# Peptides against a protein of PDB entry 5B16, part 10

Target 1, 136 residues: chain A of PDB entry 5B16
Amino acid sequence: TPSRINHNERLEFLGDAVVEFLTSVHLYYLFPSLEEGGLATYRTAIVQNQHLAMLAKKLELDRFMLYAHGPDLCRESDLRHAMANCFEALIGAVYLEGSLEEAKQLFGRLLFNDPDLREVWLNYPLHPLQLQEPNT
Target 2, 136 residues: chain A of PDB entry 5B16 as posed
Amino acid sequence: TPSRINHNERLEFLGDAVVEFLTSVHLYYLFPSLEEGGLATYRTAIVQNQHLAMLAKKLELDRFMLYAHGPDLCRESDLRHAMANCFQALIGAVYLEGSLEEAKQLFGRLLFNDPDLREVWLNYPLHPLQLQEPNT

## One batch from the design tools (peptide; made by RFdiffusion4, then SolubleMPNN)

Design b2_p29_5_s2
Fold by OpenDDE base, seed 1:
Structure b2_p29_5_s2 (fold): chain B 136 residues (1-136), chain A 29 residues (1-29)
Amino acid sequence: as target 1 above (136 residues)
Amino acid sequence: SAAAAAAARRQALLARIRELLDRLVAEAA
């Protein structure tokens, strides 16, 4: 229904912001010496549709999309875009119905299969300069 | 020391994250 479509689009909008925010924050803290351009480059790479679609595959959203919309998503690029949007909507829903922390945990778990890397991403130790200035 | 070892481990892990991110950048380009 149009109402459900609108709801999903709104969730996507919210999720996009959440993903962007989480990515930005983690990059900022993990790489305190990286200039804005570098941070932006990494952020773009992380949140681009192609990557989000890959994350979506880990949740089997591709199978879901093909089941629900198969005939309309024959083109790979269309599927990726739809998967990315669906992923964003999911994150948005997790944030909305749960918390930012829950969204962070889910996103981090999907970003890194390696638990050691995931831990660093999620529980980034403060850089020495950040220890000196804990609010920066 | 244990602290030094932990710091080294952290830096190693950060480097690995950077490598992964660099790959993502390359794929995005």
Scores: peptide ipSAE 0.632, ipTM 0.926, DockQ to the pose 0.866
Fold by OpenDDE base, seed 4:
Structure b2_p29_5_s2 (fold): chain B 136 residues (1-136), chain A 29 residues (1-29)
Amino acid sequence: as target 1 above (136 residues)
Amino acid sequence: SAAAAAAARRQALLARIRELLDRLVAEAA
């Protein structure tokens, strides 16, 4: 495996963790009464390849993927998977070269086109019940 | 009160977020 491909895979690994972490944290704080199963369900939905690929399209990563990996992407599902991986690698790179805050801002910006929803997602006031929970 | 209005607005926005998330869940299922 070429070094740059290996690097991207490593970034993807990191980005996957960052995306899941950010998603988990925001869901946790936004929905203090939602049970673990519900939180997990929403997290899965947010980080699924199809959704991340949709976010990737907002960054025009589809054009990039077709340019860079066209011969290897013969099906739409393959493209979605590749786009999701590329998106994760991007988030990983943003975290690595920037900060978790920058990754959070980028991810939130892409998650919600509606600025009001985005604000709630990114700037959630702590719920009183959350203050009562350990390790908040 | 202003505080009550703000709280209501936030809850409305949270509800909209949940609607979007529910759609994502449906797509994943």
Scores: peptide ipSAE 0.632, ipTM 0.926, DockQ to the pose 0.856
Fold by OpenDDE base, seed 5:
Parts: structure tokens; sequence; C-alpha cells
Structure b2_p29_5_s2 (fold): chain B 136 residues (1-136), chain A 29 residues (1-29)
């Protein structure tokens, strides 16, 4: 229905911002010596449709998409794009109905299969130089 | 020391994260 579509698009809008924000924050803290261009490059890579679609697949959103929109998603690229949007909407919903922390945890769990890497991503100690910054 | 070992371990993990990110960048290119 139009109402549901509108709601999903709004959630996608919110989720896009949340994903961008979380990605930015974690990259910023994890790589204190990396210049803006490098940070932006990594952020772009993380939030690209192909990657978000891969994360969505871990949640089996592909099965959902094929069930709901199969006839319209015959092309792989179309499916990836739709899955990425769906993933953003999901993150938006988690943030909206839960919290930023919950969104962070979910996103982190999906980003890294390795639990050690996941822990570093999610629970990063501040770099000594960051501790010295007044407005960190 | 234990502290030094922990720091080294963290740096190693960060390096692995960087490698994963580099792969994502390559895929985007």
Amino acid sequence: as target 1 above (136 residues)
Amino acid sequence: SAAAAAAARRQALLARIRELLDRLVAEAA
C-alpha cells in the first residue's frame, strides 16, 4: 500500500543517515591517523549498495525480497539495490524503535564475522592522541 | 609485558580490519 511504501522510504532515509553516522564514528576512532580522504573512501566502500546488500543477505532479506518482489527483481543489480534499501530501512527501524546502540550492535555484528574484529570495531579504546583532544 | 602484548594484539586486529576494508574498496572500484 502507498502508506507502507511511504513509511518504508522514510525508514530508509533515516537508516541511511544512521549507517553513515555509525560508519563515520567508528572509522574516525579506529583510525586516528587516517586523513579525511581515506576515511571517506572506507565509508563509501562500507555503505555501497553491494556491501549493504551482502549484509542484508546475512539477515536473509534476499529471501524476503524475492518473495515480495521477485518478478520485479530479475536482475542481480536490481536485487542488490533493493536489498541495500531494505537494509537501510531495517537499520532505521531498529534505531527508531530501539536505540542507536542497538543499531550499532546489529551493524557491527553484520560487518565482521570474526568476533575479535567485531569487538575491536564495537569496543574501541580511545587513542592516546584522541584523549588529549579537547573536543573529542 | 602484558600491556605491551595487548597493545600489539589490538594493532594486529586493526590491521586485519584495514585489510577487510581495503578489499571492500577494491570491490567498489
Scores: peptide ipSAE 0.629, ipTM 0.926, DockQ to the pose 0.881
Fold by OpenDDE base, seed 2:
Structure b2_p29_5_s2 (fold): chain B 136 residues (1-136), chain A 29 residues (1-29)
Amino acid sequence: as target 1 above (136 residues)
Amino acid sequence: SAAAAAAARRQALLARIRELLDRLVAEAA
């Protein structure tokens, strides 16, 4: 039986993939004319530690992290990294215990405070050209 | 038309999303 730390790392591993996948899919469909480099740039920005940490703060994971690992997280960079990892683990857990749809909804809800933007992000109509392309 | 207005609204929202993403990119640099 893996330790709690090991389990969290495994969830983080899964969550990392889920976050990457969700980000990739939504960017791909929302911006059909954007080249791979642009898509990759946006993806990197979305999944960077400082951004995921910001999303984690919306869930008050900062308070949790300070409670659980306060002495080890005295540096802001360490806290951001830990919060990002914790966020990934949380998404991984949501996916594992729930579904990809639930993970998508949670992630989208955190990405955009504006309900209109969130709606566009979560509900991306397929572009006619995308429907005709084999690699969609 | 209503359809045209809806399409325009969507494009405006997409533009706003892209602006937010551009800011994230700038912060990552």
Scores: peptide ipSAE 0.632, ipTM 0.926, DockQ to the pose 0.870

Design b2_p29_6_s2
Fold by OpenDDE base, seed 1:
Structure b2_p29_6_s2 (fold): chain B 136 residues (1-136), chain A 29 residues (1-29)
Amino acid sequence: as target 1 above (136 residues)
Amino acid sequence: SKEEELKKLREKLLEYLEKLVEELKRLQA
């Protein structure tokens, strides 16, 4: 049995992959005419630590981190990085203990404050067999 | 139509993502 810290790092590892996967898939199908460079650029923007930290703040992970690890996080940048890691671990845990769908829903809800964007992100067909309408 | 709405939403989403890219660049600078 791994240590608690090791376990958290493992969850972070898993969550990182889940976040990247979900982002990649959604971008791929939402933007069929977007070139790889654009896809990569937007994926990077979505999944990079600074953005994930913003999402983490919506869950008040900053409050949690400062409460639990305040003395260890003297820099704002360190806090953001830790928040991003914690966010990934959370997504990893949701995926592990729940499902990819649950992870998708949580991630999507946090990605967008705009309900229209949230709706299209979460409900757009994400598999060729699920496509119902042209996407050009 | 649903297709037209989707088109508009994709455009809106792209605009959002472009702004996000720029915002993150500024924050990193």
Scores: peptide ipSAE 0.599, ipTM 0.920, DockQ to the pose 0.742
Fold by OpenDDE base, seed 4:
Structure b2_p29_6_s2 (fold): chain B 136 residues (1-136), chain A 29 residues (1-29)
Amino acid sequence: as target 1 above (136 residues)
Amino acid sequence: SKEEELKKLREKLLEYLEKLVEELKRLQA
């Protein structure tokens, strides 16, 4: 239904912001000596559709998307874009229905297969605002 | 030390991110 589509797009909007925010914050604090250009470059790499689609694939969203929307996703690029959007919507939903912390955990778990990198990403000290973010 | 470990992890993470950047560039080419 149109309402469902609208809802999903709204979640994408929210999720996009959450993903970018989390990425920005973590990069900022993890790399205090990294110049803005580097921060921006790595953020772009992390949050761009191509990468988010890769993360989405870890959740097998590709199979879901093809099943649900196959006729509209005949091209791989279209699929990747849709997967990225779906991933954003998922993160948005987790934030909306849960918390920023939950969104962070999910995102971080997917970002890294390496447990050490995951650990440092997820457990590096964050700004008090992130620590104090209330549950939604 | 904790600081040394963090430094190592930061370096490892940076390396990963740089590889990611390059990989994504390749995939987009």
Scores: peptide ipSAE 0.598, ipTM 0.921, DockQ to the pose 0.735
Fold by OpenDDE base, seed 2:
Parts: structure tokens; C-alpha cells; sequence
Structure b2_p29_6_s2 (fold): chain B 136 residues (1-136), chain A 29 residues (1-29)
């Protein structure tokens, strides 16, 4: 249905922004001494389609996509792109229907298999120097 | 200390991210 496709694309749009925002904020706080180039590099790595597709696979979105769109997703690259988009739409939906916190939690859970990394990512303390800039 | 642990975790995270960057680059090659 065209309306459903449009809705999904809108959710993807929103989810893309949420993923970018969350990633940016977390990197910013976790690495106060890291230069912009490094921040940008790591953000790109985290939010790019290939990585998001990896996260999507953890939710078995590949199986879902193949079930729903198999003939149109014969190429691995097409599947990855679709999975990434679907993942973004999911995050967008979680944000829309729930909260940024819920989106943050879901995203963080999927980002890291290592529980220690997950914990520090989700529950990072502010660096003392960052306390001097409360508006950031 | 918690501070030392946090430092270690940051380093571990950074290492993970570096590996991720390299992995993704290899996959794109």
C-alpha cells in the first residue's frame, strides 16, 4: 500500500535522525578529548547502512525482509540496504510511540554484545570538564 | 577505582570502534 510505504519511509527518516543523534551524543560524552575527525569517523562506522544491517540481523530482520520482499532483494547489497532502512524505521517507531530513552536502550542493546561496553555506552558519567558546560 | 575502570572501558570501547572501522572498510573493499 502506498500509504504504508510512505509511512515507513517517514519512520525511516525519523529513525535515521535518532540514530545519528544518539550516536553523536554518546560519542561526544564518552570521548571528551577526541577530535571531531575521530568522532565523525566512529559515528560513520556506527550509523552506516552496512553496520545497521548487522544490527538488524540480530533482530532477524533479514528473515522478515526476505519473507516480505524476497524477489526484490536477491542481491546482498539490496538486502543490507533494506535491512538498514527497516532498522531505522524501527528505531523511528520506537521513538515515536515510546521515547528517546526507549530508542536509546534498544539501540544500545544491539550495538554491543559485550555487556561492559553496553553498560558504559548507555550509562556513561559526565566527564568533569563537561560539567563546566551544562548546555552541551 | 571507578575512575580507573571507566578509563579502561573507554579504552576498550575505543579499541572496539577502531576494529569496527577497519572491519567495515574491509567489507567495503
Amino acid sequence: as target 1 above (136 residues)
Amino acid sequence: SKEEELKKLREKLLEYLEKLVEELKRLQA
Scores: peptide ipSAE 0.593, ipTM 0.920, DockQ to the pose 0.802
Fold by OpenDDE base, seed 5:
Structure b2_p29_6_s2 (fold): chain B 136 residues (1-136), chain A 29 residues (1-29)
Amino acid sequence: as target 1 above (136 residues)
Amino acid sequence: SKEEELKKLREKLLEYLEKLVEELKRLQA
């Protein structure tokens, strides 16, 4: 495969992990009384391709995809999947060239249009992962 | 208090997430 494609796939791989990690961490600390099943359910909802595509649309990645790959993405499902992958690659790139914090901020801003929800998601106190977990 | 405010915000967030789950289920059905 071309270098660009290979690079994007690698970024997707990284971004997928970052998105899932951030989601997991935030859900874990935001909802200390939520059981694993609930945490997993909400994580799946947040990180699945359908939702990531919705977030990607906020960045107008749909316009980009149609511009660059329109003929290859004639089906909506194909477009959504591609948008989700592109979103993952973007998050991966932000993490790679920036930081986890920057990825967190970008992801969090896109997750919620409601400023109150955005605020609580981004600014809920988190504990360092290398330290002992707090008692819940 | 800040604690009560946080509690309310978490509840609001949870409601949002529940709606999201249901919405995505409908879209995928």
Scores: peptide ipSAE 0.596, ipTM 0.922, DockQ to the pose 0.817

Design b2_p29_7_s4 (from b2_p29_7, 15 letters changed)
Fold by OpenDDE base, seed 1:
Structure b2_p29_7_s4 (fold): chain B 136 residues (1-136), chain A 29 residues (1-29)
Amino acid sequence: as target 1 above (136 residues)
Amino acid sequence: SEEEERRLNEEILEELREKIRELYEERKK
């Protein structure tokens, strides 16, 4: 049985991949005419640790981190980094114990406070030509 | 700087939100 630290790191590894994948897929279908560079720019912005930390704060992970590691996280930058990692681990756990769909829904709910934007993100339309592509 | 990076990142995210808003409005038509 791996240590709690190792387990968390493994979940973080998995969560990182899930977040990256979900972001990529949604951007790809939302913007069928956007070049790779533009897609990559948006993806990078979404998955930046600073942004993930903000998402983590919506789940009050900051309170958890301060409770568990307060003295070790005296610097704001350290807290943000830890929160981002914790967020990834959480997404990884949701995927592992639940499904990719559950991870998708959670991530989408946190990405956008505006319910209209959230709906578009989660229920992206497919361009008619994209419908001819092989299904996933 | 870190602050500048944060600002730039937020600007990109805002642009993304605007693009998604456009998609939303198009769907309403």
Scores: peptide ipSAE 0.674, ipTM 0.943, DockQ to the pose 0.856
Fold by OpenDDE base, seed 5:
Structure b2_p29_7_s4 (fold): chain B 136 residues (1-136), chain A 29 residues (1-29)
Amino acid sequence: as target 1 above (136 residues)
Amino acid sequence: SEEEERRLNEEILEELREKIRELYEERKK
């Protein structure tokens, strides 16, 4: 049985993939005419540790981290990194113990404070699949 | 720098929000 630390690291690993996947899927459907570079730019912005840490703050994970780790996170950069990892672990746990849909809903709620934007993000229109490269 | 990275990231995210807002406005028509 993995240690608690190993378990959290594994959840982070899973959560990282889930966050990237969800982000990619939503961007793909929301912007069917956006080139790969643009999609990648938005994805990078969304999944950057700095942004994930901000999302984590909405869940008050900063307070949790300070409570649990205290002086080990005295630097803001260390705290941000830890919060981002914790956020990924949380998403991983939600996916693992719940479902991808639950992870999607949680992630979407955190991404946008504006309920209108949130609705668009979560309920994106279906578009025909587009090939980004020619067959030959 | 971290500050420049933060600024750039926020600008990109703001652009994204604007694009999504446009989608919202289109849907409500």
Scores: peptide ipSAE 0.672, ipTM 0.942, DockQ to the pose 0.858
Fold by OpenDDE base, seed 2:
Structure b2_p29_7_s4 (fold): chain B 136 residues (1-136), chain A 29 residues (1-29)
Amino acid sequence: as target 1 above (136 residues)
Amino acid sequence: SEEEERRLNEEILEELREKIRELYEERKK
């Protein structure tokens, strides 16, 4: 159990970074004229625990968490936080055992219910200036 | 409050979705 807890926390750590990275990259390419502050605002909104918890609910992680840790999740805020952490761990696991691409696809699939928005998010067009200088 | 923060976050996400929608419409042309 202690090793499992440690492993899960490590996965959360990794997943948090992956989620933030993917979000940052997509926002960067989607909005080439948006200032850093705007990019950061959207990123924060996307990776906020309450939002990640909503994404987790799409995977029915709430049911999983209540089954596994019900007595410790009597408050809604505790459940949301746990769900967000579990979601991060899941993304971390997908990245670790699969690939960044798989994590990207899963995350994008959950971010947007609208398939049109999802398509834009996952297949963002590269701005001409970005094509010319992709690393700048 | 937590509720207020949630509302604000949802507003930001909605704005984002609208911006992405605009990109979609532009690509559709």
Scores: peptide ipSAE 0.673, ipTM 0.943, DockQ to the pose 0.859; fails the geometry check
Fold by OpenDDE base, seed 4:
Structure b2_p29_7_s4 (fold): chain B 136 residues (1-136), chain A 29 residues (1-29)
Amino acid sequence: as target 1 above (136 residues)
Amino acid sequence: SEEEERRLNEEILEELREKIRELYEERKK
């Protein structure tokens, strides 16, 4: 049986991919006329550790981290990094034990405090031209 | 710097929210 540390790292690895995938898919559908550079810019902003840490704080993962690893997280930057990793692991776990849809819903709920923006993000329309795009 | 990157990131995220808001307003029509 792998160590708990290894398990968390594996979940983080999976969660990182899920977060990036979900972000990419939603941006792709929401902004069909936005060039790759713009899409990448938004994706980078969303998946930055500092932003993921902010999302993690909404789940009070900061309190969890301080409770479990307080002595090792004396620096603000260390806490943010740990929170981001923990958030990725959480998303990875949700995907692993649940589904991509469940991960999408959780991620979307955290991304936007405004329910109107959240609804748009989660329920992106298919653009007619996207149906004609080749698989590249 | 980290602080500058943070400010830039927040600006980008705000821009994204504005773009999504525009989509929301369009859907309301």
Scores: peptide ipSAE 0.672, ipTM 0.943, DockQ to the pose 0.883

Design b2_p29_8_s3 (from b2_p29_8, 13 letters changed)
Fold by OpenDDE base, seed 1:
Structure b2_p29_8_s3 (fold): chain B 136 residues (1-136), chain A 29 residues (1-29)
Amino acid sequence: as target 1 above (136 residues)
Amino acid sequence: SREEELKKLLEELEERQKRLEKALRELLS
């Protein structure tokens, strides 16, 4: 349905921004001595389609993609891109219907299999002003 | 099969995740 497709594209747009923002903020505070180039490199690694596709796998979106879009996914690159888009749309939906905190928690829990890194990422102190969430 | 190809891709992504986590751990140390 065209309306569903348009909605997903809009959610993807929003989710892309949320993922980018969360990644940027956490990297900024986790690594206060890392120069901009290093921060940008890690951000790229985290938000690129290949990595987001992996996060999508953790949510079993691969099964969903094969079921819903199998005939349209003839190439490996198409599958990665589609999974990444789907993940962004999901994050966008969580932010839209829930909160930035909920998006942060979901994203952070998926980001790391290492429980120590997950703990650091999710619970590292942020600037006091960032404890307030934007209006959603 | 397509399913097998997907599994291979996902395995590659998992290895990428391990490398990323290792790099982040080293940066945090």
Scores: peptide ipSAE 0.183, ipTM 0.665, DockQ to the pose 0.022
Fold by OpenDDE base, seed 3:
Structure b2_p29_8_s3 (fold): chain B 136 residues (1-136), chain A 29 residues (1-29)
Amino acid sequence: as target 1 above (136 residues)
Amino acid sequence: SREEELKKLLEELEERQKRLEKALRELLS
């Protein structure tokens, strides 16, 4: 229904901002010596539709999308875009109904299959120099 | 000493950063 579509689009809008924010914050602290261009490059790679679609596949959203919207998805690229949008809406919903922390945990768990990298991402240590200036 | 502790922390952070960068580079490829 039109109202359902509008609701999903609103959640997608919110989720896009949450994913962007979480990614930015984590990269900022994880790479204290990396210039803005490098940070932006990594952020783009993480939040681009193709990558978000891969994360969505880990949640088996591809099967859901084909079931619910198969006739509307006649191309593989269309499916990827739809999956990415759905993933953003999901993150938006988790933030809205839960918390930023819950959204962070879900997103972080999906980002890395390696437990060590996952731990670093989710529980990143502050750089010692950053501890001297907590407002930066 | 505090200086030695700081050095150790920096080294650990650098190693973690390198591992993460490797993973991210794979994502860019």
Scores: peptide ipSAE 0.234, ipTM 0.700, DockQ to the pose 0.614
Fold by OpenDDE base, seed 5:
Structure b2_p29_8_s3 (fold): chain B 136 residues (1-136), chain A 29 residues (1-29)
Amino acid sequence: as target 1 above (136 residues)
Amino acid sequence: SREEELKKLLEELEERQKRLEKALRELLS
């Protein structure tokens, strides 16, 4: 595979882990009374391809999908997967080039349109996230 | 058209996001 494709796939791999981790940590601390099943349910809802595709739209990745990959996407499911993968790659890149905190901030801002919910999500104390910050 | 199909999909995803946000709001209440 071309270097660009390989690089993007690697970023997707990394981004997938980051999104999963951030979502898990935030849900864990924000909802201390929610049982594992509930946590898992909401994590799935947040990180599933359909939702990540929506977040990708907020970053205007839909334009990229339309103009760069439109002809290659003949089904809605293909569009959702492609947009989700692009979002994962972007988060992976933000983490790689920046920090986990930057990835957290970006992800959190996209998750909520309601500023109050966004504020709660982003500013809830998350010691584990701080400990996982890259030492650069 | 491809553009129209994408727009429809994105609109559906936006509605999904609204539902998710509502659910999370209820959990925080």
Scores: peptide ipSAE 0.094, ipTM 0.630, DockQ to the pose 0.022
Fold by OpenDDE base, seed 2:
Structure b2_p29_8_s3 (fold): chain B 136 residues (1-136), chain A 29 residues (1-29)
Amino acid sequence: as target 1 above (136 residues)
Amino acid sequence: SREEELKKLLEELEERQKRLEKALRELLS
């Protein structure tokens, strides 16, 4: 459905920003002595399609994508890209329908299987402006 | 520290990505 495709693309757009933002904020606090270049490098590593696809696989989006869009995903790179996009759309939807906090929690849970590292990541606060408006 | 361990994990993403690529190739086979 064209409308659904457009909707998913819009959600992807939003989700991309949410993932980028959350990653940026947490890295900023997590590595207070790391220069901008290093922060950017880590952010890129976390939000790049390959990594997001890994996170997507935890939600079995790989099987979903092949089921739903198999004919259009003939190459590994295409599948990986599609998985990443779908993951972003999911995060976007969680943010849109829920909250930034919910998006943060979901993203954090998927980022790290190690509960200790997960807690370290999630315990770093969002931007003060976001804390003032926890629902957005 | 936990932060240091996190940094190491971030540095190991490339290896994880290789594993992912292998898995994806298998899915596409």
Scores: peptide ipSAE 0.069, ipTM 0.590, DockQ to the pose 0.039

## One batch from the design tools (peptide; made by RFdiffusion4, then SolubleMPNN)

Design b2_p30_2_s3 (from b2_p30_2, 12 letters changed)
Fold by OpenDDE base, seed 3:
Order: sequence, then C-alpha cells, then structure tokens
Structure b2_p30_2_s3 (fold): chain B 136 residues (1-136), chain A 30 residues (1-30)
Amino acid sequence: as target 1 above (136 residues)
Amino acid sequence: SMEEMEKALKELEERLKKLYEERKKLEEEL
C-alpha cells in the first residue's frame, strides 16, 4: 500500500543516517591517526548498498525479498538495492523503537563474523595516542 | 566498485586485527 511504502521510505531515510553516523564514530575513535581520506574510504566501503546487501543476507532478507517481491526482482542489482534499503529501514526501526545502542549492537554483530574483530569494533578502546592526549 | 570495496574491507580487518593484538599484549603485561 502507498502508506506502507511511504513509511518504509521514511525508515530507510532515518536508517541511512544512523548507519553512516555509527560507522563514522567508530572509525574516528578506532583510528585517531588516520587521515580524513582514509576514514572516508572505509566509511564508503561499509555503508554502500553492495555491502549493506551482504549484511542483509546474514539476516536472510534475500529469502524474504524473493518471497514477497520475487516477480519484481529479476535482476541481481535490483535485489541488492532492495535488500540494502530494507536493511536501512530495519536499522531505522530499531533506532526509532529501541535506542541508538541497540542499533549499534545489531550493526556491529553483523559487520564482522570474527568475534575478536567484533569486540574491537563495538568497544573501540582508547588508542595509545588518545591516552596520551585525553583532551582531544 | 566491488574490487575497491573488498580491498577496503580487507584493509579494515587487518587494521582491527593489529589493534586486537596490541590490546592483548598490553593486557598480558599488566
């Protein structure tokens, strides 16, 4: 329905901002000596539709999308875009109905399969350089 | 591109691994 589509588009709009914000914050704290260009490169890689679609697949959104919208998703590129949009809407909903912390935890769990990397990402401990300059 | 994306993600993982190892070493020294 038009109402449902409009609602999902609004959630996608919100989710896009949340994903980009969380990514930016984590990268900023994790790599205090990395220049802006490097930070932007990693952010782009994380938040682009192709990567978000990969994360969406971990939630089996591909099966959901094919079940619900299969006839309209004949091309792989169309499916990837739809999955990415759905993922953004999901994150937006988690933030809206839950909290930024809940969105952070969900996003972090999906970003890395390696639990050690996941821990580093989610906790982003202060780097030695940050410890030396606590006022920065 | 897909290639650029994969390269960036791989580099990110390597950087995170280094951070993890450094943290582990510091904890062992305490």
Scores: peptide ipSAE 0.612, ipTM 0.913, DockQ to the pose 0.895
Fold by OpenDDE base, seed 5:
Structure b2_p30_2_s3 (fold): chain B 136 residues (1-136), chain A 30 residues (1-30)
Amino acid sequence: as target 1 above (136 residues)
Amino acid sequence: SMEEMEKALKELEERLKKLYEERKKLEEEL
């Protein structure tokens, strides 16, 4: 229905912002000595549709999308784009119905399969520069 | 590109791993 489509698009809009925000915040705190260009490079890698589609696959959204849309998503590029949008909508929904913390946790779990890396990502380990400059 | 994406993600993981090891060492010293 048009209302459901509109709702999903709105959730995608929100999710896009949440994903970018979370990514930015984590990168900012994790790498206090990294220049803006470097931060932007990693952010781009994390939030671009291709990567979000990879994360979506971990949630089996690919199977869901194929089930729901079938022949409309025969091209890989179309599927990736749809999966990325669906992932954004999901994150948007988690934020909207839950909290930013829940969105953070879900996103972090999907970003890294290695639990050690996941822990680092989620817990913002203290950096020497952060100790020296706590206000930055 | 996908190649650039994979490269960046790999570098990120390497950096995170380094941070993890540093954190672990610091915690062991405390």
Scores: peptide ipSAE 0.605, ipTM 0.912, DockQ to the pose 0.899
Fold by OpenDDE base, seed 1:
Parts: sequence; C-alpha cells; structure tokens
Structure b2_p30_2_s3 (fold): chain B 136 residues (1-136), chain A 30 residues (1-30)
Amino acid sequence: as target 1 above (136 residues)
Amino acid sequence: SMEEMEKALKELEERLKKLYEERKKLEEEL
C-alpha cells in the first residue's frame, strides 16, 4: 500500500532524529571532557546504518524482512540497509505512540549486551559543571 | 568503514567500563 510506504518513510524520518538525539545527549553527559570531534566519532559509529542493522538483528528484524521482502533482498547490503530503516521506523513508532523515555530504554537495551555498560549508558552521571549550565 | 566503526564502538565500551568501575568504587566507599 502506498500509504503504508509513506507512513514508514515518515516514521524513519522521525526515528532517525530520535536515535541521533538520544545518542547525542547520552554521549554529551557521559563524557564531559571529550571534545566535539570525539563525541561525533562515537555518535557516527552508533547511528550509522551498519550499526543500526546490527541492533535490528537483535530484534530478529532480519527474519521479518526476509519473510516480507525476501525476493527483493538478495544482497546482504540491501538487507542491512532495509533493516536499519526498519529499526529507525520502529524507534520512531515507539516515540510517537509512547514516549521519548520508552524509546530511550529500548535503544539502550539494544546498544549493549553487558548489563553493567547498559546501566551506565542509561543512567549517566551529571557533571557538577554541567549542573550549572542554564540550558540543562 | 566497518573497521572504524568497530574501533569506535570498542573504545566506547572501554570508556563506559571505566565509568562503571568508578561508580562502583564510589558506591563502595559510601
């Protein structure tokens, strides 16, 4: 359905923004002494399609994609790209129908398999100097 | 590249691990 395609694309658009925002915020607070270049490097690594596809695989989206679009996804690269887009749409939908907090929790759970690292990511400390920032 | 991505993610995990350890030490001292 053309309407479904359009809806998915819109959700991808929203999800992309949410993923980037969440990533940026967490990195910013987690590493108060890291320069912009370093922050950008980690953000790029986290939000790029190749990594999002890896996260999508944890949700078994690959099985879904092959079920729904198997004949059209004969190339592994095409599958990864589609999975990344689907992941973005999912995050977008979670944000839209739920909340930013719900999107944050889902995203954080997928980012790290190690529960200790996940805990640090989701519950980042606020640096004393950051507490003094007017926009915080 | 994939290599650069993996490197960055590894570094990130290492940094997070350090933060975890610091937090753990702080909690133990309290």
Scores: peptide ipSAE 0.613, ipTM 0.914, DockQ to the pose 0.909
Fold by OpenDDE base, seed 4:
Structure b2_p30_2_s3 (fold): chain B 136 residues (1-136), chain A 30 residues (1-30)
Amino acid sequence: as target 1 above (136 residues)
Amino acid sequence: SMEEMEKALKELEERLKKLYEERKKLEEEL
């Protein structure tokens, strides 16, 4: 494959890992009593291509993809998959050239439109019981 | 499926909202 395509695929590879890592960490700390099955269910919902495509749409990547690659993306499912890949590459690039924190902030900002939920997600708030007894 | 995804995401948001409200109440009391 051409160098540019290879580069994008590599960024996608990195971004996929970053998205999954961030999701896992946030879920783990947000829900300390939730069993693995529940954590996995939420993670799957967050990181699967169809959801990432929804997040990508918030960045208007759909317009970009149709403009740049319309002939190859006639099927809606193909478009969603391509958008998800592009989103992963974007996150990968943000992490690579920025920081994990920047990737975290961007991802969290897109995950939730509600600012209260966004704040909860991004700041790993301690459970109320932990707030009452932070040193226990 | 899309339905399963939406259900899970909605449930997640509800859980997060609960956490937020509980934290808010606790902070108001302290």
Scores: peptide ipSAE 0.608, ipTM 0.911, DockQ to the pose 0.837

